Peptides against a protein of PDB entry 6MBK. Designs and how they scored, part 56

Target 1, 240 residues: chain A of PDB entry 6MBK
Amino acid sequence: GFEMVNFKEEGFGLRATRDIKAEELFLWVPRKLLMTVESAKNSVLGPLYSQDRILQAMGNIALAFHLLCERASPNSFWQPYIQTLPSEYDTPLYFEEDEVRYLQSTQAIHDVFSQYKNTARQYAYFYKVIQTHPHANKLPLKDSFTYEDYRWAVSSVMTRQNQIPTEDGSRVTLALIPLWDMCNHTNGLITTGYNLEDDRCECVALQDFRAGEQIYIFYGTRSNAEFVIHSGFFFDNNSH

## One batch from the design tools (peptide; aimed at target 1 I61 Q122 R160 Q161)

Design b2_p23_4_s2 (made by RFdiffusion4, then SolubleMPNN; from b2_p23_4, 6 letters changed)
Fold by OpenDDE base, seed 3:
Structure b2_p23_4_s2 (fold): chain B 240 residues (1-240), chain A 23 residues (1-23)
Amino acid sequence: as target 1 above (240 residues)
Amino acid sequence: SIEDELLAANNDLLPRVIPVLPP
């Protein structure tokens, strides 16, 4: 009922190929297609994950390394998804000096500096781990792990990570949701949920969409400060 | 330790919460 399209002003998005009614289930993504902390543990990263306290405690970093390992694997199942991700981001990790100066007038400046510092420290830590840890020897990124690689992976996760339930629903985990995160956003209500019985993310239409119209969803509300920190931009109508 | 410092910093990147659908 939809197709990926490169829109002139908005970039990639989803377009309806038929009429879709409001509240119609038009998109679902089974757990097996998600990039999760669990899929990271079950990948080539698994042995290192099992031995590194940071990877175990920080699921966002586990996802970042999962992205890097899969990107470096030509036969990765997620190659089609990874190829749709931006090569660069407008997040604070990519800010130039003039953009940082602008942030001095906002409440986000200290958090931006902290994020940059922490990311650099994480990179330094994992650079050493990758060079010295026995379980890192088989990683595709063993001979090529730059700050630019890490910055990209962290930014990808920061902008796209979702909290979903575990299979038994007893805990939560982190996931990237392919195809679903291709939807551009609009104001409205959250229309995405996780179906535990069928073990899949489900998205229902926010409104009626006619064949040929772009499909928009609502990802949630954030303050301007949160958008700067996590997405690198301000929303005009955000009151915070 | 370096690990303890990293564990205490930049751990929450405010992920989107996908709600569990009712049965």
Scores: peptide ipSAE 0.532, ipTM 0.887, DockQ to the pose 0.816
OpenDDE base, seeds 1, 2, 4, 5: peptide ipSAE 0.514, 0.521, 0.524, 0.522; ipTM 0.884, 0.885, 0.887, 0.885

Design b2_p23_4_s3 (made by RFdiffusion4, then SolubleMPNN; from b2_p23_4, 6 letters changed)
Fold by OpenDDE base, seed 3:
Structure b2_p23_4_s3 (fold): chain B 240 residues (1-240), chain A 23 residues (1-23)
Amino acid sequence: as target 1 above (240 residues)
Amino acid sequence: SVEDELLEADNDGLPRVIPVLPP
């Protein structure tokens, strides 16, 4: 009931191909289609993951490396999804000097500098790991792992990562949700949940959409500081 | 160690929480 469209002002989004009613289940994504920490462990990254304490402890970094490995794999199942991702982001990792100077007047500046410093340290650590660790030899990124690659992957995960339940519902894990994360944001109620019985992420319509209308969803509330830090956006009227 | 410092560093990503649907 929807299609991917490049909207002139908003970029890529989803458009309804038929009338969709409020609260109608119009979009679902089975676990097998998600990029998760578990899929990272089951990929070419698995052997290194099993031997690296940072990858094991930091699921966001595991997802970042999973994204890089799959991007470098021409036959990856996730190639169609990866090709829809931005090549650059408005996150602090991409800020120029003038943007950083503007942030000096905000409470976010300390977190921005911390994020940049931490990301650089992570890159330096993993550059050495990729060069020296035996289980890194088969990674498709072995001969090409730049800071720009890492910055992109970290920013992709930072802006798109979701917390979902494990298959048995006993724990939580991190996931990228293809197709669903192409919906542009609007104000409203959260209409996305995880169905454990069917093992899928489900999205119901926030409102009625007519055929030909763009489908919007609400991803949640964030403060301006959180938007800057995690999404690279600043909204003057956001009171959070 | 370098590993300990990286582990102690704040994860700069707030994941979106996808709620579990009631049975």
Scores: peptide ipSAE 0.505, ipTM 0.879, DockQ to the pose 0.840
OpenDDE base, seeds 1, 2, 4, 5: peptide ipSAE 0.495, 0.497, 0.501, 0.498; ipTM 0.875, 0.879, 0.879, 0.877

Design b2_p23_4_s4 (made by RFdiffusion4, then SolubleMPNN; from b2_p23_4, 6 letters changed)
Fold by OpenDDE base, seed 3:
Structure b2_p23_4_s4 (fold): chain B 240 residues (1-240), chain A 23 residues (1-23)
Amino acid sequence: as target 1 above (240 residues)
Amino acid sequence: SVEDELLAANNDLLPRVIPVLPP
């Protein structure tokens, strides 16, 4: 009922190929198609994950390394998804000096500096781990792990990570949701949930969409400071 | 340790929460 389209002003998004009614289940993504902390543990990263306290404690970093390993693997199942991701982001990790100066007038400046410093420290730590740890020898990024790689992966996870239930519903985990995260954002209500019985993420239409119209979803509310921290955007008025 | 410092500095950037659908 939809297709990927490059829109002139908004970039890539989803377009309806038929009429979709409000509240219609038009998109679902089974757990097996998600990039999760669990899929990271079950990948080539698994042995290192099992031995590194930081990867175990910080699911977002585990996802970042999972993304890097899969990107470096030509036969990865997630190659089609990874190729749709931006090559660079507007996040604070990519800010130029003038953008940082502008942020000095906002309450976000300390969080931006902290994020940058922490990311650099994480990179330095994992650079050493990748060079010295026995379980890192088989990683496809062993001979090519730059700060630019890490910055990209962290930014990808930062902008796209979701909290979902584990398979048994007893705990929560982190996931990237392919195809679903291609929808562009609009104001409205959250229309996405996780169906534990069918083990899939489900999205229902926010409104009626006619064939040929772009499909928009609402990802949730954020403060202006949170938008800057997560996506590098600052708005005078939060319209969420 | 370096690990302890990194763990303490964990800026858990708020992930989007996907709600569990009722049965």
Scores: peptide ipSAE 0.523, ipTM 0.882, DockQ to the pose 0.775
OpenDDE base, seeds 1, 2, 4, 5: peptide ipSAE 0.519, 0.515, 0.518, 0.517; ipTM 0.880, 0.879, 0.882, 0.880

Design b2_p23_5 (made by RFdiffusion4)
Pose (drawn by RFdiffusion4):
Structure b2_p23_5 (pose): chain A 240 residues (1-240), chain P 23 residues (1-23)
Amino acid sequence: as target 1 above (240 residues)
Amino acid sequence: TERIPVLRPLFEIDSEELEELME
């Protein structure tokens, strides 16, 4: 019912190949396909996750390393997902100095500075950990772990991650949801939820989509400062 | 069937907390 298309404004997204009515359940993704903090713990990253206090406290950082480890694993279950991810992003981590300079004197620039400093500090910290700590000597990253790798990983997580209930429903965790996460954003209401019975992520159409029209979802009631810093885009006419 | 909304959280990390964890 849909195909991948490279749109000028939003980059790659989903386009309808048939008419899709509003409220139609048109997209579902089972849990097995998701990359989660739990799958990160049970992966080759597990030995380091058990020893490093930062990875235990910060699931978003855990997901970034999970993404890097699987990217460096030729036989990863998630290779189809990793190979279709973008190679670059428009998060402020990628901005030139003069592009950030336009934000001087604004409310938003402080968070740009924090993002930069936090990412650089994390990279330097984990570079040292990977190169010296025995619990990381079997990681794929020991051979090569560049700043570009880390910038890409945290940008991938921050622009795509989601909260989902745990498999039991009693807790929440962070996850990457393949296929569905290729939907771009428009104004509207959240129409994506997690179905605990079928154990899958389900998305109903936000609005009518005719064949040939791009399929959009509503990401959330976020400000443009949050969209630029964490999602890497500015949304014109953001009603929120 | 009941469903739990899937939310996109902000990728925010407290710098003081991060530094304390690196210690």

Design b2_p23_5_s1 (made by RFdiffusion4, then SolubleMPNN; from b2_p23_5, 9 letters changed)
Fold by OpenDDE base, seed 4:
Structure b2_p23_5_s1 (fold): chain B 240 residues (1-240), chain A 23 residues (1-23)
Amino acid sequence: as target 1 above (240 residues)
Amino acid sequence: METVPVLHPLGVIDEEELDKLME
């Protein structure tokens, strides 16, 4: 077992309540608990999704709006998860002036500026869509859609999106994985896969953990994390 | 040696794609 803990330095994480052995399946998350492009399509966002080309083309943007809609919904199933998300992120959209200045001497500066510009344009586009599109009338965020909201949602998705198989296993889709993404990151091998038979994300322990220890996982670059569709687990030694 | 923050390219769409989708 494990418990959610707010660690002093790392923020929210998972702590073992008993000894967990390496390779033990200690955590699984059924598809029904995931925030996916499909769940976005099936939510209050669905009608707008079906009519907006950007939402249809960009699953990450669909997830961002799904996250915002659910956050704005008091009775959302995902409220407990959303409340655990950081209020700010270590992403370019939150960089301070000194950080941006530091990057001016690097190639990364172009990506930073591009992200600022693109995010602003996306916000402006969707602000107009939300105000004018008939299928946006029922969105809980219609009267409260700020740039700060959008920045937060985009950054949440950037840092937490994962590739998982569709229900039929024929394609990949994007998902936020509650509970699992509460584990803080360490070096190692990816020990997370998707079990299509049981329709759940599965995580095995990277190493032995004693009761009272924080559980760490390696999920590589989270925004580019891809789970094994049919073989369960894959090992990636890529540096994070 | 300077450490550069990791960027997540899937977090946003590129300008060209956005322009195309906004037409």
Scores: peptide ipSAE 0.052, ipTM 0.672, DockQ to the pose 0.173
OpenDDE base, seeds 1, 2, 3, 5: peptide ipSAE 0.058, 0.045, 0.051, 0.049; ipTM 0.663, 0.656, 0.673, 0.677; seeds 1, 2, 3, 5 fail the geometry check

Design b2_p23_5_s2 (made by RFdiffusion4, then SolubleMPNN; from b2_p23_5, 9 letters changed)
Fold by OpenDDE base, seed 1:
Structure b2_p23_5_s2 (fold): chain B 240 residues (1-240), chain A 23 residues (1-23)
Amino acid sequence: as target 1 above (240 residues)
Amino acid sequence: KELIPVRHPLGVIDEEELDKLME
C-alpha cells in the first residue's frame, strides 16, 4: 500500500499507492528485520560488546557500532536499508558556522556543544579500543574507523533510534526500524506500537491518506529546537 | 491484543555517566 519516493522538499519518504484510512494498519516490521542492541550482540560485534562497559551501558552506541559494522559488510542483511540512509544529516554534528550562530541565541547551544564534546570523546575512546582490543581484530572497520564514520553512525542512531520491548517484554531496548523510519514527520499522535504476540512493530495511519499522498507519522512531542537536536529538522507547523 | 507504544527517545548523552564509564 506504499512505495519509497524521493520528494522534492522532504527527500525520501513513503507514498501511498492506495487510499489508506485513519487507524488502518498499513505497515508492520517483524523483529527479525530490526537493527537492535540484541542483533548487535549477536553480530561480529558481540565479543567486543561482551567486554566493553560502554557498549553494554549505552545501547545507542552499540547501535552505532552495529550500523558501522554492517555498513562495512558487503553481504549484510541490512545493506538495502543502510543504502537508504542519508550520507549526511542536519544534526548539530554537521552544523556549519551559520547554523551554530543561529543557535547561539537559543538555549539549544548547550546541547549542541555537549554533542560535539561527547561524540569526540567517544570516538577517541573507541578508536583506541578498536586498535588495541583483541576482539576488535575481526571487525570490518578495524583499519578504517574515522571520525566521519562515527559522526555518521551516531547521527543515524540519534535521528532514528526507537524504544521497543525485549522479546519477553520484560525490558525496553533500542532499535532502528527499516522502512518505517522512511516516513517523514508531522504533528499528531504516536500511532506505532509493538505487538509482542506477533513480535513486530505495527504502524497505523495517523489520518486518511489518498493514493499518491505522502504518508507522515509522529515521533513525539518536541519543540523545533529539540527536533533539530535530536531528529535533524525543523517542523514549521510544530506548535510545541 | 496489547500494543506497547514505540517511542523515539531523545538522543541526549549523560556526560557524567560517560565520564564514569571512560575512567
Scores: peptide ipSAE 0.335, ipTM 0.827, DockQ to the pose 0.881
OpenDDE base, seeds 2, 3, 4, 5: peptide ipSAE 0.328, 0.331, 0.284, 0.282; ipTM 0.829, 0.835, 0.817, 0.820; seeds 3, 4, 5 fail the geometry check

Design b2_p23_5_s3 (made by RFdiffusion4, then SolubleMPNN; from b2_p23_5, 9 letters changed)
Fold by OpenDDE base, seed 1:
Structure b2_p23_5_s3 (fold): chain B 240 residues (1-240), chain A 23 residues (1-23)
Amino acid sequence: as target 1 above (240 residues)
Amino acid sequence: MHMIPVRHPLFVIDEEELDKLME
C-alpha cells in the first residue's frame, strides 16, 4: 500500500499507493528485520561487544558500530536498508562553520559543542580499541575506520533510533526500523507500537491518506531546536 | 494484545559515565 519516493525538498519518503484510512495498520516490521542491540551482539561485533564496557553500557553506540560493520559487509542482510540511508546528515556533526556561528547566539550551541566533543572522544577511544583489541581482528572496518565513518553512523542512529521492548518484554532496547523510518515527520500522535505477541513493530495511519499522498508519522514531541540537534531538520508547523 | 509505544529517544551520552568507562 506504499512505495518509496524521492520528494522535493524532503528527500526520500513513503507514498501511498492506495487510499489508507486513519488508524489502519498499513506497515509492520518483524523483529528479525530490525537492527537492534541484540542483533549487534549476535553479529561479527559480538565478541568485541562482550569485552567492551562502552558498547555494553551504551546501546546507541553499539547500534552505531553495528551499522558500520554491516555497511562494510557486502553480504549483510541489511545492505538494501543501509543503501537507503543518507550519505550525509544535517545534524550538528555536519554543520558548516557558518551554521555553527549562526547558532552561537542560541541555546543550541552548547549541545552542538557537546556532540562534537563526545563524538571525537568516542572515535579516539574506539580507534584504539579496533587497532589493539584481539576481538577486533575480524571486524570488516579494522583497516578503514575514519572519523567520517563514525560520525555518519552516530548521526544515523541519532536520527533513526527507536525504543522497543526486548523479546521477553522485560526491558527496553534500541532499534533501527527499516522502511518504517523512511516516513517523514508531521505533528500528531505516536501511531507506531510494538506488538510483543506477534513480535513486530506496527504502524497505523495517523490520518487518511489518499493514493499518491505522502505518508507522514509523528516521531514524538520535540522543539524545533531539538529536531535540529537530534533529527537534523526543522518542522515548520511544530507548535512545540 | 500487548502494545508498547515505539518512541524515538534522544541520542544522549552521559559524559560522566563515558569518562568513567574510558579510564
Scores: peptide ipSAE 0.359, ipTM 0.870, DockQ to the pose 0.884
OpenDDE base, seeds 2, 3, 4, 5: peptide ipSAE 0.355, 0.319, 0.327, 0.319; ipTM 0.869, 0.859, 0.861, 0.860

Design b2_p23_5_s4 (made by RFdiffusion4, then SolubleMPNN; from b2_p23_5, 8 letters changed)
Fold by OpenDDE base, seed 1:
Structure b2_p23_5_s4 (fold): chain B 240 residues (1-240), chain A 23 residues (1-23)
Amino acid sequence: as target 1 above (240 residues)
Amino acid sequence: MELIPVLHPLGVIDEEELDKLME
């Protein structure tokens, strides 16, 4: 019912191949296709994860490293997904001096500086870990872990991470949702939920879409400042 | 069947938590 398309204005997105009605379940993604904290634990990263308190405490960082490890693995199941990700982002970590100067007059500047500081500190920490920890020897990034790599991974996770239930539904965990996260954002209501019985993410259409139209979803209520720090863009029709 | 909403949280990292973890 949909296809990946490179749109002129928004870049890559999903286009309807048939008419889709509002509230129609048009997209679902089983847990086994998701990149999760659990899949990170079960990957080549697992041994290091079990020994590093930051990876254990911060699921977003675990996802970032999981993403880097899988990107560096030619036979990774997620290679098709990873290849759809941007090579760079419009997020604060990629801002040039002029963009930062512009933001100095906004409420977002403190969050921007925080991201810079935190990302740099995390990179320095994990660079040392990767160089010295015995369980890091098996990581495909052992001999190639740059700030640019880490910046990319952190930005990917920051812009695309989602909260989903654990398999037993007892807790919340973090996940990247392939294919689904290609939908561009519009104003509206949350139309994505997790079906524990079928163990999958389910997305219903926000509105009617005709064949050939781009499919949009709503990622949640955000201020423009929050959009900048989270997704790197301003939403013109944001009523918040 | 009840669906659990999939939330897209902001990627903000808590500095205080990070400081404690990096000690």
Scores: peptide ipSAE 0.211, ipTM 0.783, DockQ to the pose 0.875
OpenDDE base, seeds 2, 3, 4, 5: peptide ipSAE 0.056, 0.193, 0.066, 0.047; ipTM 0.701, 0.780, 0.686, 0.672; seeds 2, 5 fail the geometry check

Design b2_p23_6 (made by RFdiffusion4)
Pose (drawn by RFdiffusion4):
Formats: C-alpha cells, sequence, structure tokens
Structure b2_p23_6 (pose): chain A 240 residues (1-240), chain P 23 residues (1-23)
C-alpha cells in the first residue's frame, strides 16, 4: 500500500500506492523488529552496559551504542534497518559555525550549546572506556569508533526514537521502530499507538491519502525549537 | 562518574496505547 520516495522537502518518506482512508489501520510493526534498550542489553553491548553507569541511566545513549554495535556487525538481525537509515542529519551537530551564529541572542541557542558539549563529552568518555576497559574489548567498536560515528548515532536516535510500553505494560522504554519511522511530519493528532495484545506498533491514517500522495503522521506537539534541535527540521506553520 | 553530567535532554516521540487512539 505504500512505496519509499525521495521527496525534496522532507527527504525519504512513504507514498500511498492506493487510496487510504482516514482512521484506516494501514501500518503495523511487531515488537521483534524494534531496537530497544532491552535488546541493547542482550546484545554484544551487554557486558559494557552492565558495568557502565552512564549506559544504565541513559537509555537514549544505550540505543545509540546499540545502533553502532549492530552497524558494525555484518550479521546483525537489524542490518536491513541500519542500511536504510540516513548517513547524515540536519541536527545542529552538523551545522557550520556561521549557521549557529545566526542564533546568537535567541532562547534556542543555549540548548544548541548543551547538545554540542554533551555529545563531545560523551564521545570522549566512551572512547576512553572502549579503548581501555576490559568489558568493552570484545565490542565491534574497539577497532574503530570515530566522532562521526557517535554524531551519526546520537542524531539517529534523537530524530527517530520513541517511548513504548514494556512487553509487560508496567514500564516504558525507548525504542527505534523500523518502517513506520520513515513517515514524515504534518500538523494533526497522534494516530500511532502501541497494541499490547498483538504486541505491535499500530498507525491509523491521520487523514485521507490518495494514491500518489505522501503519507504523513503527526510527530507530537513540539515547538520549532525542539524540531530543529532534536528532530533536525523547521516546520512552517507549526500550530504548536 | 556522575551520569547526570552526561544527560542528553533529547525528546522521544510519545506513543500512547492503541485503545486511547480508538477512543
Amino acid sequence: as target 1 above (240 residues)
Amino acid sequence: VDPDDFDSHWLPRSIPLMSDIRD
């Protein structure tokens, strides 16, 4: 019912190959396909996750290393997902100095500075951990772990991650949801939810989509400062 | 190592239960 298309404005997204009515359940993704903090713990990253206090406290950082470890694993279950991810992003981590300079004197620039400093600190910290701590000597990253790797990983997580209930429903966790996460954003209401019975992520159409029209979802009631810093885009006519 | 020094204030998409969508 859909195909991947490289749109000028949003980059790659989903386009309808048939008419899709509003409220139609047109997209579902079972839990097995998701990359989660739990799958990160049970992966080759597990030995380091159990020893490093930062990875235990910060599931978003855990997901970034999970993404990097699987990217460096030729036989990873998630290789189809990793190979279709973007190689670059428009998060401020990628901006030139003069591009950030336009934000001087604004409310938003402080968070740009924090993002930069946090990412650089994290890279330097984990570079040292990976190169010296025994619990990381079997990681794929010991051979090569560049700043570009880390910038890519954290940008992949911040622009795509989601909260979902745990498999039991009593807790929440962070996850990457393949296929569905290729939908771009438009104004509207959240129409994506987690179905605990079928144990899958389900998305109903936000609006009618004719064949040939791009399929959009509503990401959330975020400001443009949040969209730029954490999602890497500015949304014209953001009603929120 | 204090983990709060490495906190990243990223914003995940919040996904509700599907029953809430159908309501």

Design b2_p23_6_s1 (made by RFdiffusion4, then SolubleMPNN; from b2_p23_6, 12 letters changed)
Fold by OpenDDE base, seed 3:
Structure b2_p23_6_s1 (fold): chain B 240 residues (1-240), chain A 23 residues (1-23)
Amino acid sequence: as target 1 above (240 residues)
Amino acid sequence: VNPEDFKLDGIPREIPLFSEIKK
């Protein structure tokens, strides 16, 4: 019912291959296809995760390392998804000096500086862990862990991470949702939810889409500044 | 080690149960 296409101004997105009606379930992603904290624990990262208190406490950082390990693994199940991710992001960690100066007139500048400091400190910590911890020796990134790698991974997570229920619905966990997160943003209502009975994320159409039209979804209410910092989006028609 | 230094920016999207939004 849809295909990945490169749109002239918006980059990659999803296009309808048939007419889709409003509220029609057109896209679903089973849990087994998600990158989650649980899949990180069950991967090559698992032994290190089990012995590092920061990875255990910070699920988003665990996802970042999970993403790096899978990217460095030629036979990773998630290679098709990883290849769809941007190589760079419109987030503060990639800002040039003029872009930072532009934000200096806003309250966002404090968050930008904090992000720079935190990311640098995190990288320094984990660089040492990767170099010295016994369970890091067999990681595919052992001899290839640069600041640029870390910057990319955390930017991927901060722009794409989702909170979803665990299998039994008793708790929440963090997940990247392949295919679904290729949709570009528009103003509207939330049309994505998790179906525990079928154990999958489900997305229904926000409106009618004709064959050949781009499929948009609503990711939430944020200012353009917040989208830049937290989502990597800039939406010209953002009403907030 | 300051735990605050290891928080990652970016607010996770809260995906509700589908039954909460289904019509």
Scores: peptide ipSAE 0.396, ipTM 0.824, DockQ to the pose 0.770
OpenDDE base, seeds 1, 2, 4, 5: peptide ipSAE 0.287, 0.396, 0.378, 0.390; ipTM 0.626, 0.818, 0.813, 0.820; seeds 1, 2 fail the geometry check

Design b2_p23_6_s2 (made by RFdiffusion4, then SolubleMPNN; from b2_p23_6, 12 letters changed)
Fold by OpenDDE base, seed 3:
Structure b2_p23_6_s2 (fold): chain B 240 residues (1-240), chain A 23 residues (1-23)
Amino acid sequence: as target 1 above (240 residues)
Amino acid sequence: VNPEDFRIDGIPRQIPLFSEIKA
């Protein structure tokens, strides 16, 4: 009962195609449709993952490389999802000089500088790995791995990563949740959870939505500054 | 190698079990 729409001021979001009642289960995403650390391990990235200690230790970096490999694969199952992702983000890695100067008046400036430094170091490390490691030779990004590619992938993960349970519920893992993460944010209560029995993410409506209305969800309590730093969002009506 | 240098800044959203949010 929803469709993807480009809203004038908010960009892409979801619009109801029928009346949706509060607490109605209107959206679910099975595990098989998620991009996870496990799907990264089971992809073309798997052999390199098994040999690189950083990829193994840092699930979010594994997701970033998973995104890059799938983006570079024309027949990827996730192409429809990847095509919905922004080409650029409002995260610090994309800030212009004036935006950085504005943050100098806040403690956030130290986090911004840290992101610049860390991202550059990570790129340098993995550039060498991709150029020299035997298991990198068949990666679709072998001959196309720029800083801009890495910046995009890191920013995508930074803004969209979720912690979900493993299939058996014994541990947690990281995941990107296609379609669901297209919902724009509003103040409210958490209405998304993971159903282990059906092995899917489930989202219930925060309120009544009439046909033709945009569907909003609550991603969590953050200040606008924290949203900019961690999510790339800016919400004028955020009271926190 | 400092592991802190290889973190991606950004707090992942914690998705609870759906049974915990069902009224």
Scores: peptide ipSAE 0.398, ipTM 0.832, DockQ to the pose 0.797
OpenDDE base, seeds 1, 2, 4, 5: peptide ipSAE 0.301, 0.378, 0.288, 0.373; ipTM 0.653, 0.819, 0.644, 0.821

Design b2_p23_6_s3 (made by RFdiffusion4, then SolubleMPNN; from b2_p23_6, 12 letters changed)
Fold by OpenDDE base, seed 3:
Structure b2_p23_6_s3 (fold): chain B 240 residues (1-240), chain A 23 residues (1-23)
Amino acid sequence: as target 1 above (240 residues)
Amino acid sequence: VDPSEFALPVIPREIPLFSEILK
């Protein structure tokens, strides 16, 4: 019902290959295809995760390291997904001095500085961990862990992380949702939910889409400043 | 080391249960 396409102005997105009706379930992603904190625990990162307090406390950092480990693994199940991710982002961690100065007139500046400071501190901490911890020796990033790598992974997670229920629905966890997160954003209503019975993310069409049209979804209401912080872009028709 | 000192201000999207969308 859809295909990945590189659109002229918007970059990669999803295009309908047939007519899709509003409210039609056109896209679903089973849990086993998600990159989650649980899949991180079950990966080569698992032994280190079990012994590092920060990885255990911060699921977003666990996902960032999971992403780096899988990227460095040629046989990773998630290689096709990872190859669709941007190599760089327009998020604050990539801002030039002029872009930061522009934000000084906004409420976003405090959050930008916090991102800079905390990301740098995280990198410094984990650089030492990777160099010294016994369980880090088997990580594919052992001899190649740069700030640029970490910045990319953190930015990927920051822009794409989702809170979803655990398998039994008793708790929440963090997940990257492949294929689904290729949809570009538009104003509207939330049309994505988790189906616990089938253990999958489900997305229904926000509107009718004809064959050949780009499929848009609504990721939630945000101000332009929040979009810059979270996704690195301004949205002109943002209704927030 | 206090993990809270490393926290980022960006929050994840919340994916509701699918049944909640239909309300």
Scores: peptide ipSAE 0.325, ipTM 0.789, DockQ to the pose 0.833
OpenDDE base, seeds 1, 2, 4, 5: peptide ipSAE 0.180, 0.312, 0.305, 0.313; ipTM 0.611, 0.775, 0.777, 0.782

Design b2_p23_6_s4 (made by RFdiffusion4, then SolubleMPNN; from b2_p23_6, 12 letters changed)
Fold by OpenDDE base, seed 3:
Order: C-alpha cells, then structure tokens, then sequence
Structure b2_p23_6_s4 (fold): chain B 240 residues (1-240), chain A 23 residues (1-23)
C-alpha cells in the first residue's frame, strides 16, 4: 500500500498507494531482512569480529563495518536497501566551516569536536587492523577503506540505528530497519514496535492517509539540534 | 585501547514490543 517517492523538498519518503486508516498495520519488516549485529557476525565480517575486541564491544561499529562490507559486495542481499541510503548526511562529520561556526553559539560544539576526534581515531585504528589482521584479507573492503567510507558508514548507523529485542526476547541488540527508515518524521506518538511472535518490526499508521499522501511517522522527541547531531534530520516545525 | 572511547555519537531508537503500543 505504499511506494518510494522523491518529494520536492523532503527528499525520498514513502507515499500511500491506497487509503490507509489510522492504527492500520501497513508496514512490517521481518528479522531476516534487518541488518543486525548478529547478521554482521554471520557475514564475511564474522572471522574478524571474533578476533577484534573493539568490534565485539561496540555493536554500532560492527554495524558500520557490516554496511561497508555489504556495500562492497555486488551480490549482497542488502544492495537494494544500501542503494536507498544517502551518499552524504547532514551530520557534524559533513559540516562546513560556517555550519560549525553556527554551532559555536550552542553547547553542541563540544559534541561536534568530539565526533571529529573520535571518528578519526577509530578510522586510524581500523585502518591498521584491516591492513594487518589475517582475517581481514578476504574482506571486500580490504583494498578500499578510506576515511570517507568510514565517515559514511558511521553516519549511516548514527542516523538509523535502532535497539530491538533478540530473537528470544531475553536481550537487546542493534539493527538497521530497511524500508521503514525511509519514512520522514512528524510530531506524534510512537507507532512502531517489535512483534516477537512473528519476529518482525511492525508499524501502524499514525493517522489516516489518503492515496497519494506521504506517510509520516514519529521517531521520538528531540530538539532540532539533537536531530542534527544524532539523526541528521532538520524539521522546521519541531516544537521541542 | 579503551573500547568505550570508540562510541558512535548517536542515540539508538528504542523499539518497544508491539504489544506495548497496540490498541
């Protein structure tokens, strides 16, 4: 009941192809379609993951490398999803000097500087790992791992990562949710949850949508500054 | 190397159980 559309000022989003009623389950994504820490462990990255303490400790970094490996793999199951991701983001790692100067009037400037420093340090560490570790030799990114690659992957995870339950519901893990994360944001209530019985993410409509209307969801309460820093979104009508 | 310093500055969205939001 929806399609991907490039909207004039909002970029890509989802448009209803039929009338959708409020609270109707219109979108679901099975676990098998998610990019998770578990799918990273079960991928070509698995051997390196099992040997690197940083990848093991930091699930979000594991997701970033999972994205890079799958992007570099022509036959990756997630190629259709990866092709929908932005090539650049509105996150601090992509800020120009004027944008950084604007943030100097806020306390966010310290977070921006921290991102620059941390991301550079992380890249330096993993560049060495990829060049020297035996289990990195067969990674598709072995001969193509630039700072720009890492910046993109980190920003993708930063803006799109979700915490979901494990398959048995006993713990939590990190996941990217394809298709669902194409919805643009609006003010409202959380309408997405995980269904453990069917093992899928489920999204119900926030309101009635007529055929041809853009479908919006609520990702959470954040200020515009927080959206820029953590989600890459800027919503003019955000009153928070 | 302290793994805690290797964080990505992003807050994961907490996806609740669907039963918690379903009416």
Amino acid sequence: as target 1 above (240 residues)
Amino acid sequence: VDPSEFKIDGIPREIPLFSEIKK
Scores: peptide ipSAE 0.412, ipTM 0.840, DockQ to the pose 0.818
OpenDDE base, seeds 1, 2, 4, 5: peptide ipSAE 0.288, 0.409, 0.386, 0.402; ipTM 0.634, 0.836, 0.831, 0.838

